# Designs tried in a protein design run: peptides against a protein of PDB entry 6KZJ. Part 28

Target 1, 71 residues: chain A of PDB entry 6KZJ
Amino acid sequence: SPDLLSEVSEMKQDLIKMTAILTTDVSDKAGSIKVKELVKAAEEEPGEPFEIVERVKEDLEKVNEILRSGT

## One batch from the design tools (peptide; made by RFdiffusion4, then SolubleMPNN)

Design b2_p16_7_s2 (from b2_p16_7, 8 letters changed)
Fold by OpenDDE base, seed 3:
Structure b2_p16_7_s2 (fold): chain B 71 residues (1-71), chain A 16 residues (1-16)
Amino acid sequence: as target 1 above (71 residues)
Amino acid sequence: IKEELAEVRYLLKLIL
């Protein structure tokens, strides 16, 4: 679906921005996001799209917990 | 869109 693809692409763009915000003051790990690393991640991520979405939900919950509690 | 979702997972791993 082109609409779903656009939605995921927007989410990716937002995460790039958030990554920079969350890491700039504590490390240089977000100094540059390499295209080759994104491609490699795409090749290695197992499962169908729905399964990957569920993992995204899990990871977002972890981020939310860390931001709320500090731990 | 599987590859796009995988890229999102990669970005989350950078944050976590």
Scores: peptide ipSAE 0.418, ipTM 0.867, DockQ to the pose 0.818
Fold by OpenDDE base, seed 1:
Structure b2_p16_7_s2 (fold): chain B 71 residues (1-71), chain A 16 residues (1-16)
Amino acid sequence: as target 1 above (71 residues)
Amino acid sequence: IKEELAEVRYLLKLIL
């Protein structure tokens, strides 16, 4: 459904933000304005990075099922 | 859709 695709797209964006936070150096976390903005944005999002990943996995599986079924 | 799915899978592999 279009709702599922929209959810996956939104969660992909969340994962990009979380990846940036997780892969940045400690020095970048402390000194970069961009990192601070990402951290604040992540804190406003419901769930920690792990929880977001798990939700994306769930949506990914649903999308795969749709693709496999041909529906 | 398949392209978007591939991007998501790539990001997951990067994080996990």
Scores: peptide ipSAE 0.046, ipTM 0.546, DockQ to the pose 0.079
Fold by OpenDDE base, seed 4:
Structure b2_p16_7_s2 (fold): chain B 71 residues (1-71), chain A 16 residues (1-16)
Amino acid sequence: as target 1 above (71 residues)
Amino acid sequence: IKEELAEVRYLLKLIL
């Protein structure tokens, strides 16, 4: 669905922004997201879209807990 | 869509 694809793309943009804010790595490569790494990740991620969505949900819950509790 | 979702997973791994 083009609507679902658009929604996922918006989520991706938001996560890029959050990554820049939340990461404290000070290395030269820290806080930088390379397109090549995104492509590599896409090629390596196993499972059908619905399986990946479930993993996304789990990770988002972790992020939510950390931001809410500070731990 | 699968590729886009995988990219989202990658970004989440950077945050966590």
Scores: peptide ipSAE 0.442, ipTM 0.876, DockQ to the pose 0.849
Fold by OpenDDE base, seed 5:
Structure b2_p16_7_s2 (fold): chain B 71 residues (1-71), chain A 16 residues (1-16)
Amino acid sequence: as target 1 above (71 residues)
Amino acid sequence: IKEELAEVRYLLKLIL
């Protein structure tokens, strides 16, 4: 749905910003993701969109912990 | 949608 796509796109943009805060090197890598790498990632990402979203949420919590504690 | 989610997951793997 367009709403879900918009939410995911916003999340992606926020992650790019957070990456820039954490490390310029990783930010540069993230900003230059190639299409072939994206396709490969999609093929290796199992499950339906809902399941992937849940994994994203879990990983975001890890990011939050790193940002809060520095570890 | 899965492709967009894969991009997000890829970015997370770079960060973590």
Scores: peptide ipSAE 0.328, ipTM 0.822, DockQ to the pose 0.697

Design b2_p16_7_s3 (from b2_p16_7, 8 letters changed)
Fold by OpenDDE base, seed 5:
Structure b2_p16_7_s3 (fold): chain B 71 residues (1-71), chain A 16 residues (1-16)
Amino acid sequence: as target 1 above (71 residues)
Amino acid sequence: IKRELAIVRYLLDLIL
């Protein structure tokens, strides 16, 4: 249904935005101190947004594999 | 449904 597809699209867009912030190259000068702090804080504190996003990505990969394989 | 699933797989491939 269009409603489900729009909801999935919204979730993807949010994940892209969060990933762009939280996975920015911390060694690059283009990365703000805030981004570096977020990445480091997420590595040190389980359950912070970075780790949540990575867990969601892992779960989505499992779903994607099921959809591709048909099993 | 198959077409919708293809779209979902495409969206997942973009984010993963």
Scores: peptide ipSAE 0.057, ipTM 0.525, DockQ to the pose 0.061
Fold by OpenDDE base, seed 3:
Structure b2_p16_7_s3 (fold): chain B 71 residues (1-71), chain A 16 residues (1-16)
Amino acid sequence: as target 1 above (71 residues)
Amino acid sequence: IKRELAIVRYLLDLIL
């Protein structure tokens, strides 16, 4: 239905926004009150895109450590 | 591990 497609599209847009916040230089964007508000709001909402992206980022960082250390 | 990482990154790019 058109309602479900609109909801999925909105979710995708939110994932892109959260990914940009987490992957860009924290020293550049994190100083913005707008960015801090978005991060806080996303953390307070269980199951929202921010939490999903954070779990994926954590796993990728662990893999990166293994590759960098040669272990 | 490198191949598995590449697959994860590819899937992430596909979803986002």
Scores: peptide ipSAE 0.043, ipTM 0.509, DockQ to the pose 0.051
Fold by OpenDDE base, seed 2:
Structure b2_p16_7_s3 (fold): chain B 71 residues (1-71), chain A 16 residues (1-16)
Amino acid sequence: as target 1 above (71 residues)
Amino acid sequence: IKRELAIVRYLLDLIL
């Protein structure tokens, strides 16, 4: 459905956001603090990029388990 | 299984 595709696209965008936060260059303390705050906020709030990444990772692990088991 | 795998690949391609 269009709603499902929109949801998946939103998840992709959130994955990109989290990746950018984790891999950003933080040379100054102010930038480092900002990145740390964003990471912490993403970890604490449901539906934020960190939790989305973890849910996707979990789902992929389940898929891998099913494929490995042959069931 | 082939159809299910195709769906997984499609979703992965869309998400990644």
Scores: peptide ipSAE 0.046, ipTM 0.508, DockQ to the pose 0.049
Fold by OpenDDE base, seed 1:
Structure b2_p16_7_s3 (fold): chain B 71 residues (1-71), chain A 16 residues (1-16)
Amino acid sequence: as target 1 above (71 residues)
Amino acid sequence: IKRELAIVRYLLDLIL
């Protein structure tokens, strides 16, 4: 359905935006040390954007594998 | 449906 394609497109857009924020150049966040600390905190703290994005990417990868295998 | 699945796979391949 058109709704599924629209939802996938929107989800892709959101993930790209979140990835851009999480991997933003150190210059945008006032220092590499603080950026690294923020990234580590995002990896270690449940519910933080990094963990959410990684979980979603993992789920999407599983879906893609199912589609590729024909199962 | 086949065309829609191809589009979904394409989008997933681009994001992953």
Scores: peptide ipSAE 0.057, ipTM 0.525, DockQ to the pose 0.048

Design b2_p16_7_s4 (from b2_p16_7, 9 letters changed)
Fold by OpenDDE base, seed 4:
Structure b2_p16_7_s4 (fold): chain B 71 residues (1-71), chain A 16 residues (1-16)
Amino acid sequence: as target 1 above (71 residues)
Amino acid sequence: IKEELAVVRYLLKQIL
């Protein structure tokens, strides 16, 4: 639905910002977002949207824990 | 939507 797509797009934007804040590595591989890799990820991600959402929730919980505890 | 969610997963991978 367009509402869900908009919500996901906003989440994507927020995560781009978070990546810039949380990654301080100056190497070419760390903290960089490559368009080619984004396309590859879109092609390789398995499952239906609801399954991917559950994986997103799991990963966000990990991020939250790291930010809260520092580890 | 699936493609957008895959991008989100990619970004999370960069953070974790």
Scores: peptide ipSAE 0.551, ipTM 0.914, DockQ to the pose 0.873
Fold by OpenDDE base, seed 1:
Order: C-alpha cells, then sequence, then structure tokens
Structure b2_p16_7_s4 (fold): chain B 71 residues (1-71), chain A 16 residues (1-16)
C-alpha cells in the first residue's frame, strides 16, 4: 500500500534524526548507517508485516521510556 | 513494505 509505505518512510527519517540526537559517537564505524547490515536485516527479519510492526511498537516504547526516565 | 519495516528495526537497534 502506498499509504503504509509513505508512513514507514517517514518513520525511517524520524529514526535517523533520533539516532543523531541520542548517539554521541561520531566515529566512522559507530555513527553511520551500514548499508551491508541494513541489507542483511531486511533479509533476516522474520514474519509478516503486522508482526514486524508489533516489534517496532515494542522498541519505540523502550525508546520512549528511556527518554522519559533518563535511564 | 516488509523490507522497509526491517530497515526501521535496524535503525531502532542503533538507538537502543
Amino acid sequence: as target 1 above (71 residues)
Amino acid sequence: IKEELAVVRYLLKQIL
């Protein structure tokens, strides 16, 4: 669905920005998106999209909790 | 879409 794809694309962009805010390591290895690992992640992520979305929601909840509590 | 969601999971892994 084009609507869902657009929504996911916006989410990716937001997460890239969040990564820049939350990480202080500016080294080449730690501070950059690794294309090869990205491709590998796409190949290995199991389940249907709705199952992956549930995992995304869980992970976002963790991020939110860290930001709220400071730990 | 599945591939795009996997990219999102990858990015979250970098944040957490």
Scores: peptide ipSAE 0.547, ipTM 0.913, DockQ to the pose 0.872
Fold by OpenDDE base, seed 2:
Structure b2_p16_7_s4 (fold): chain B 71 residues (1-71), chain A 16 residues (1-16)
Amino acid sequence: as target 1 above (71 residues)
Amino acid sequence: IKEELAVVRYLLKQIL
């Protein structure tokens, strides 16, 4: 679905911004994403889309908890 | 869509 793809793309953009804020890595971890690593991630991420979505939800909850607690 | 989800997972992995 074009709407779903757009929604995921917007999420990706937000996460790029959050990465720059939440990490102090000044090399390749903050505000900069290596294209070769993105390609590698796309090739290696296991499971069907619904399984990946569940992992995304779990990770977002972890991010939320870190933001609330500071740790 | 799977490729886009993989990118999201990669980015989350950098944050966590």
Scores: peptide ipSAE 0.550, ipTM 0.914, DockQ to the pose 0.830
Fold by OpenDDE base, seed 5:
Structure b2_p16_7_s4 (fold): chain B 71 residues (1-71), chain A 16 residues (1-16)
Amino acid sequence: as target 1 above (71 residues)
Amino acid sequence: IKEELAVVRYLLKQIL
């Protein structure tokens, strides 16, 4: 679905920006995204889209908790 | 869609 693809693409764009900000103080891999690992992840993520969405929801809750608690 | 979702998960893992 083009609408779903657009929404996911926009979310991806926002997460790239967030990742750069949230990891900028980490000296090792600060603000970097490994292209080869990104490609690998895109090819190897198991399950159907709805299962992946559930994992995304779980991860977002973890991110939200970290941001809320500050740790 | 599956590929895009996988990219999102990868990015989230970098944040966590």
Scores: peptide ipSAE 0.549, ipTM 0.913, DockQ to the pose 0.864

## One batch from the design tools (peptide; made by RFdiffusion4, then SolubleMPNN)

Design b2_p17_1_s4
Fold by OpenDDE base, seed 1:
Structure b2_p17_1_s4 (fold): chain B 71 residues (1-71), chain A 17 residues (1-17)
Amino acid sequence: as target 1 above (71 residues)
Amino acid sequence: MVLEMLKQVLALEKKLK
């Protein structure tokens, strides 16, 4: 649905920002995400869409707490 | 973890289009 797609797109935006913060200076590929390759690899990941969304939302909260508090 | 989360979200976005 468009509502779910909007939610997923927002999570994508947040994760891109978090990735930039956490992976800078790690490798030549740290700032160069191969989107096509990531999408292809993830299509093999198990789990129904709703289950994956809920897992990512939970993990986003955890990552956000770490970024804000440093703990 | 964050990269894997991003990968999963990108795959979901594609599946939802």
Scores: peptide ipSAE 0.521, ipTM 0.897, DockQ to the pose 0.607
Fold by OpenDDE base, seed 4:
Structure b2_p17_1_s4 (fold): chain B 71 residues (1-71), chain A 17 residues (1-17)
Amino acid sequence: as target 1 above (71 residues)
Amino acid sequence: MVLEMLKQVLALEKKLK
């Protein structure tokens, strides 16, 4: 749905920003991200889209807490 | 963690388009 796609797009933007903050060395594994490979691998992720979104939302809160507190 | 989350979101975006 358009509403779900908009929400997913916002989460993507946030995660890209967080990735840039957390990964500063382009020579490590995190610095060599293959987006097309990530997309292909995740096509087989279990659960309906809404369920996956809720899981990512929960994890985003955890990441946000770490970024705010530094721990 | 963050990279796996990004993977899932990228896949969802593709599925929803």
Scores: peptide ipSAE 0.519, ipTM 0.897, DockQ to the pose 0.617
Fold by OpenDDE base, seed 2:
Structure b2_p17_1_s4 (fold): chain B 71 residues (1-71), chain A 17 residues (1-17)
Amino acid sequence: as target 1 above (71 residues)
Amino acid sequence: MVLEMLKQVLALEKKLK
């Protein structure tokens, strides 16, 4: 679905920004994000795309709450 | 947590293209 792809692309952009804030060269894993490796590692993730999107959306809201509260 | 979420979203984007 083109609507689903657009939503996924927006979530990706938000997560990249959050990752940049939270992973500021404090470790090797935090300082070097290999996109191709992340994609490959997640290709075996169970569930249909829509189900995974909904779970990520829920977690994204939780992350936003934590970032806003500072806790 | 955030890195794992990013990983999942990147994989989803690839699957949807």
Scores: peptide ipSAE 0.523, ipTM 0.897, DockQ to the pose 0.630
Fold by OpenDDE base, seed 5:
Structure b2_p17_1_s4 (fold): chain B 71 residues (1-71), chain A 17 residues (1-17)
Amino acid sequence: as target 1 above (71 residues)
Amino acid sequence: MVLEMLKQVLALEKKLK
């Protein structure tokens, strides 16, 4: 679905920005993202695409609260 | 948490294309 793909693309953009904020230390291993490995590992993620999107959206709200509140 | 979410979204994007 193009609508679902558009939503996923928007979430990806937001998460990349959040990642840049949270992983600023170059000495931190988390700062070096191997996209290919991440995609490979996540292809075995259980659930239909829509269900996974809904879970990620819920988690995004939690992350957003942490970023806004600092805790 | 954020990295795991990014992983999931990247995989979804690939599946949807």
Scores: peptide ipSAE 0.517, ipTM 0.896, DockQ to the pose 0.640

Design b2_p17_3_s1 (from b2_p17_3, 6 letters changed)
Fold by OpenDDE base, seed 3:
Structure b2_p17_3_s1 (fold): chain B 71 residues (1-71), chain A 17 residues (1-17)
Amino acid sequence: as target 1 above (71 residues)
Amino acid sequence: EALELVKEILKLVEALL
């Protein structure tokens, strides 16, 4: 279904954003100076890590609905 | 940890597209 591909594509984008935030958080513990700039850029994105997780959760539910209903 | 879980899910999503 084209709806499934659209929702999976959206979920992929949200997961990429989450990965970027989580990788910068662990890199900040490694003492890199430029990590503060990347963390600020990630925080300026409309979505704290928790908000992104909630979007991924919603995307997963939509994907599950499509798979179960066939629509 | 959460990062490894995200990486695994991302790999699955990339395989579906």
Scores: peptide ipSAE 0.099, ipTM 0.644, DockQ to the pose 0.135
Fold by OpenDDE base, seed 5:
Structure b2_p17_3_s1 (fold): chain B 71 residues (1-71), chain A 17 residues (1-17)
Amino acid sequence: as target 1 above (71 residues)
Amino acid sequence: EALELVKEILKLVEALL
């Protein structure tokens, strides 16, 4: 339904925002470590908040595409 | 904090899916 799509899309956007917050927070604490390296490290370390958010974001993107395309 | 907001979103995801 359009309502479901809107909710999923909003949640996806919120997850993107949360991902940005998590990466910046970790970057601030990590000092000179590049954000890109932090992202990569989070992807390689299961269970870290950033990786969890990224997985959920990816799942929501898949759901969003299904809801948008109907296929 | 960011962690708590993520938990809230995760709850919504779980309820929706």
Scores: peptide ipSAE 0.082, ipTM 0.628, DockQ to the pose 0.096
Fold by OpenDDE base, seed 1:
Structure b2_p17_3_s1 (fold): chain B 71 residues (1-71), chain A 17 residues (1-17)
Amino acid sequence: as target 1 above (71 residues)
Amino acid sequence: EALELVKEILKLVEALL
């Protein structure tokens, strides 16, 4: 259904954002000078990994509701 | 690690699209 595809697409986007933040955080701790610029760009995305995980959780719940209800 | 878990979930999501 279009609702299912929309919700899965949103979840994918949130997961991509979380991946970017986690990779930049690890890279910055590894001491790469160029990562400071990338980390700032990633932190410009509002939301710590926890906040993104909460969004992904909500996305999964919505997907589950769609599958359960058949709508 | 959390990063690898996210990558695996992302692959599953991509397979559903």
Scores: peptide ipSAE 0.098, ipTM 0.645, DockQ to the pose 0.158
Fold by OpenDDE base, seed 2:
Structure b2_p17_3_s1 (fold): chain B 71 residues (1-71), chain A 17 residues (1-17)
Amino acid sequence: as target 1 above (71 residues)
Amino acid sequence: EALELVKEILKLVEALL
């Protein structure tokens, strides 16, 4: 289903963004301006980690609904 | 650990795509 693939793809993107934020918090990557810029861009665009988690939860619920409805 | 869990879920999602 195109709806399922679209929603799973969105969930994947949110998980990637979450990973980027978490890895920068635990990594010494704060020393490079380029990495810091990428981190800052990755943090400000998706929002705070909690907001990303809530979007992932919403994505999962949408996937579940699509699977349950068969659409 | 949250980071490891995210990575594992992401791997599963990639397998579905």
Scores: peptide ipSAE 0.097, ipTM 0.642, DockQ to the pose 0.141

Design b2_p17_3_s2 (from b2_p17_3, 6 letters changed)
Fold by OpenDDE base, seed 3:
Structure b2_p17_3_s2 (fold): chain B 71 residues (1-71), chain A 17 residues (1-17)
Amino acid sequence: as target 1 above (71 residues)
Amino acid sequence: EALELVMKILKLVEALL
């Protein structure tokens, strides 16, 4: 539905904002991220929509733990 | 790290659109 697509689009915008926040000049890791590794991950078939959502949930939980604990 | 994961999530979300 158009409403669901709008919500997903808003989520996309929030993720873009997060990438900006997490990209810091004091982080050596920000400059060391392998672009080819990210491209390769994107080449993998993400699966059907439900499976994509489950992967998103899983990775967001990992992000939450890193930001909360620093590890 | 968190930035790498967020970038992966972004690609997954783009696949939904």
Scores: peptide ipSAE 0.617, ipTM 0.936, DockQ to the pose 0.573
Fold by OpenDDE base, seed 2:
Structure b2_p17_3_s2 (fold): chain B 71 residues (1-71), chain A 17 residues (1-17)
Amino acid sequence: as target 1 above (71 residues)
Amino acid sequence: EALELVMKILKLVEALL
C-alpha cells in the first residue's frame, strides 16, 4: 500500500530525529554504542515483514518505558 | 538504553522500505 509505505517513511524520519535528540556528547553510554554491533544487527535477517513490525512494536514499548521512568 | 533501541528500530524500519 502506498499509504502504508508513506507512513513507514514518516516513521523513519521521526526515528532519525529521536536519534539526534538522544545522542549527547556528554553521555558515556551513548559513546559506548559500538558501530560494529549496529552493523551486525543490520546484517542479521530481521525476518518477514510481520515479524519486523512486531519487533518494532516491542522495542518502541521498551523505549517508552525508558523515557517515562528515566531508567 | 533508549538511543540504542531507537537505532535498532531504525534499522528494522529500513528493512521494510
Scores: peptide ipSAE 0.619, ipTM 0.936, DockQ to the pose 0.585
Fold by OpenDDE base, seed 1:
Structure b2_p17_3_s2 (fold): chain B 71 residues (1-71), chain A 17 residues (1-17)
Amino acid sequence: as target 1 above (71 residues)
Amino acid sequence: EALELVMKILKLVEALL
C-alpha cells in the first residue's frame, strides 16, 4: 500500500531528526560508535518485512526507556 | 545507548523502503 510507504518514509524522517538531537561531541559513547559494527549491521540480512518491523518495535521500546529514564 | 539504537532502526527502516 502506498499509504504504508508514506508512513514508513515519515518515520524515517523522524529518526533522522532524533539522530540530530542525540548526536553530541560531549559523550564518549556518541563519539565512539564503531563504524565496523554499523557496517556489519548494514550487511546483515534484516529479514522479511515483518521481522524488520518487529526489530524496529523492540529497538524503539529500548530508545523510549533510555530517554525516559536517562539510563 | 539511544543514538546507536536510533541508527540501527534507521538502517532497518531503510531496508523497508
Scores: peptide ipSAE 0.618, ipTM 0.936, DockQ to the pose 0.575
Fold by OpenDDE base, seed 4:
Structure b2_p17_3_s2 (fold): chain B 71 residues (1-71), chain A 17 residues (1-17)
Amino acid sequence: as target 1 above (71 residues)
Amino acid sequence: EALELVMKILKLVEALL
């Protein structure tokens, strides 16, 4: 639904903001999506929406743990 | 690390849109 897609779009914007905050490297590779990653994303199907959401939840949990613990 | 994970999530979210 449009409401759900809007919510996901807001999440995307927040993730972009987090990327900027977490980028500490000043190299040309910092915070950049590599061509290799784009190729991999094109070759690998992320799965059905539910599977994607589960992966998102899993990785968000990892991010939260890293930020809270510093490790 | 956190940045890498956030970028992975970003790609997954883009797949939903």
Scores: peptide ipSAE 0.616, ipTM 0.936, DockQ to the pose 0.656

Design b2_p17_3_s4 (from b2_p17_3, 7 letters changed)
Fold by OpenDDE base, seed 1:
Structure b2_p17_3_s4 (fold): chain B 71 residues (1-71), chain A 17 residues (1-17)
Amino acid sequence: as target 1 above (71 residues)
Amino acid sequence: MALELVKEILKRVLALL
């Protein structure tokens, strides 16, 4: 459904926003955060909705690791 | 703010699954 793609696209945009927040707050201490990887995954061409959701889930796992480690 | 954003994303993901 086009609505599903729009919702997934919105989730990707929110991931980008979250990445920006984390990078501004953590970038001074997290010399190892591949911010570029999160951004690239969020900006990657829209595949099937499932593929996009799986990428978002993977990126959220990375964010969780960053938050958990403090770096 | 970041935590609430994460929660909102997760809610949407769960709604899609």
Scores: peptide ipSAE 0.084, ipTM 0.579, DockQ to the pose 0.083
Fold by OpenDDE base, seed 3:
Structure b2_p17_3_s4 (fold): chain B 71 residues (1-71), chain A 17 residues (1-17)
Amino acid sequence: as target 1 above (71 residues)
Amino acid sequence: MALELVKEILKRVLALL
């Protein structure tokens, strides 16, 4: 539904914001997580619902790596 | 701030399941 796509898109935007916060907070202690890659994924057209979900999944994996490693 | 954002994302993920 259009509502589901909107919600997934909002979730993606929040993941990008969280990554920016985490990378700025960890940048004081641990090097270069490519925030640029998450920003680029945000600038791409949303595409099909599956493509949006896959981008969100990738962003979640990056967030999990940051939280686990502290880097 | 980061923790509250994580909570909000998790709420949205759960709503999609």
Scores: peptide ipSAE 0.081, ipTM 0.583, DockQ to the pose 0.074
Fold by OpenDDE base, seed 4:
Structure b2_p17_3_s4 (fold): chain B 71 residues (1-71), chain A 17 residues (1-17)
Amino acid sequence: as target 1 above (71 residues)
Amino acid sequence: MALELVKEILKRVLALL
């Protein structure tokens, strides 16, 4: 449903915000977390439901890596 | 701030289940 797509898209945006917060204090020595790629993906059209979910999954994996490594 | 975002994401995930 349109509401479900909106909710997933908002979740993606929240993941991007979290990634930005977690990476702002990470010195340039932290392996290339493509924060820029996450931001670009947020500006792109959501696409089909599956594509949105896959992008959210990818963003979540990046956030999880940051949380586990501290970088 | 980050922890509040985590909570919000979890709420959203739960709403999708």
Scores: peptide ipSAE 0.078, ipTM 0.581, DockQ to the pose 0.073
Fold by OpenDDE base, seed 5:
Structure b2_p17_3_s4 (fold): chain B 71 residues (1-71), chain A 17 residues (1-17)
Amino acid sequence: as target 1 above (71 residues)
Amino acid sequence: MALELVKEILKRVLALL
């Protein structure tokens, strides 16, 4: 459905913005993450919206596990 | 160690989006 594709696209854009903020705020000591290049690369990544969302979900679960474990 | 791993994962998330 075009509506579902638009909703996934908007969610993708919001996740990009959130991730950019988190990476820049944590990296005041690590060289400027080229946020614009990462955003552009992410927008051009081939794949179905569902596959992208599932990969992001898995990576966020790994982040949560690391934060919870303190390792 | 954890903080650097989190940073790397977030970079990968951006690349996957």
Scores: peptide ipSAE 0.102, ipTM 0.592, DockQ to the pose 0.307; fails the geometry check

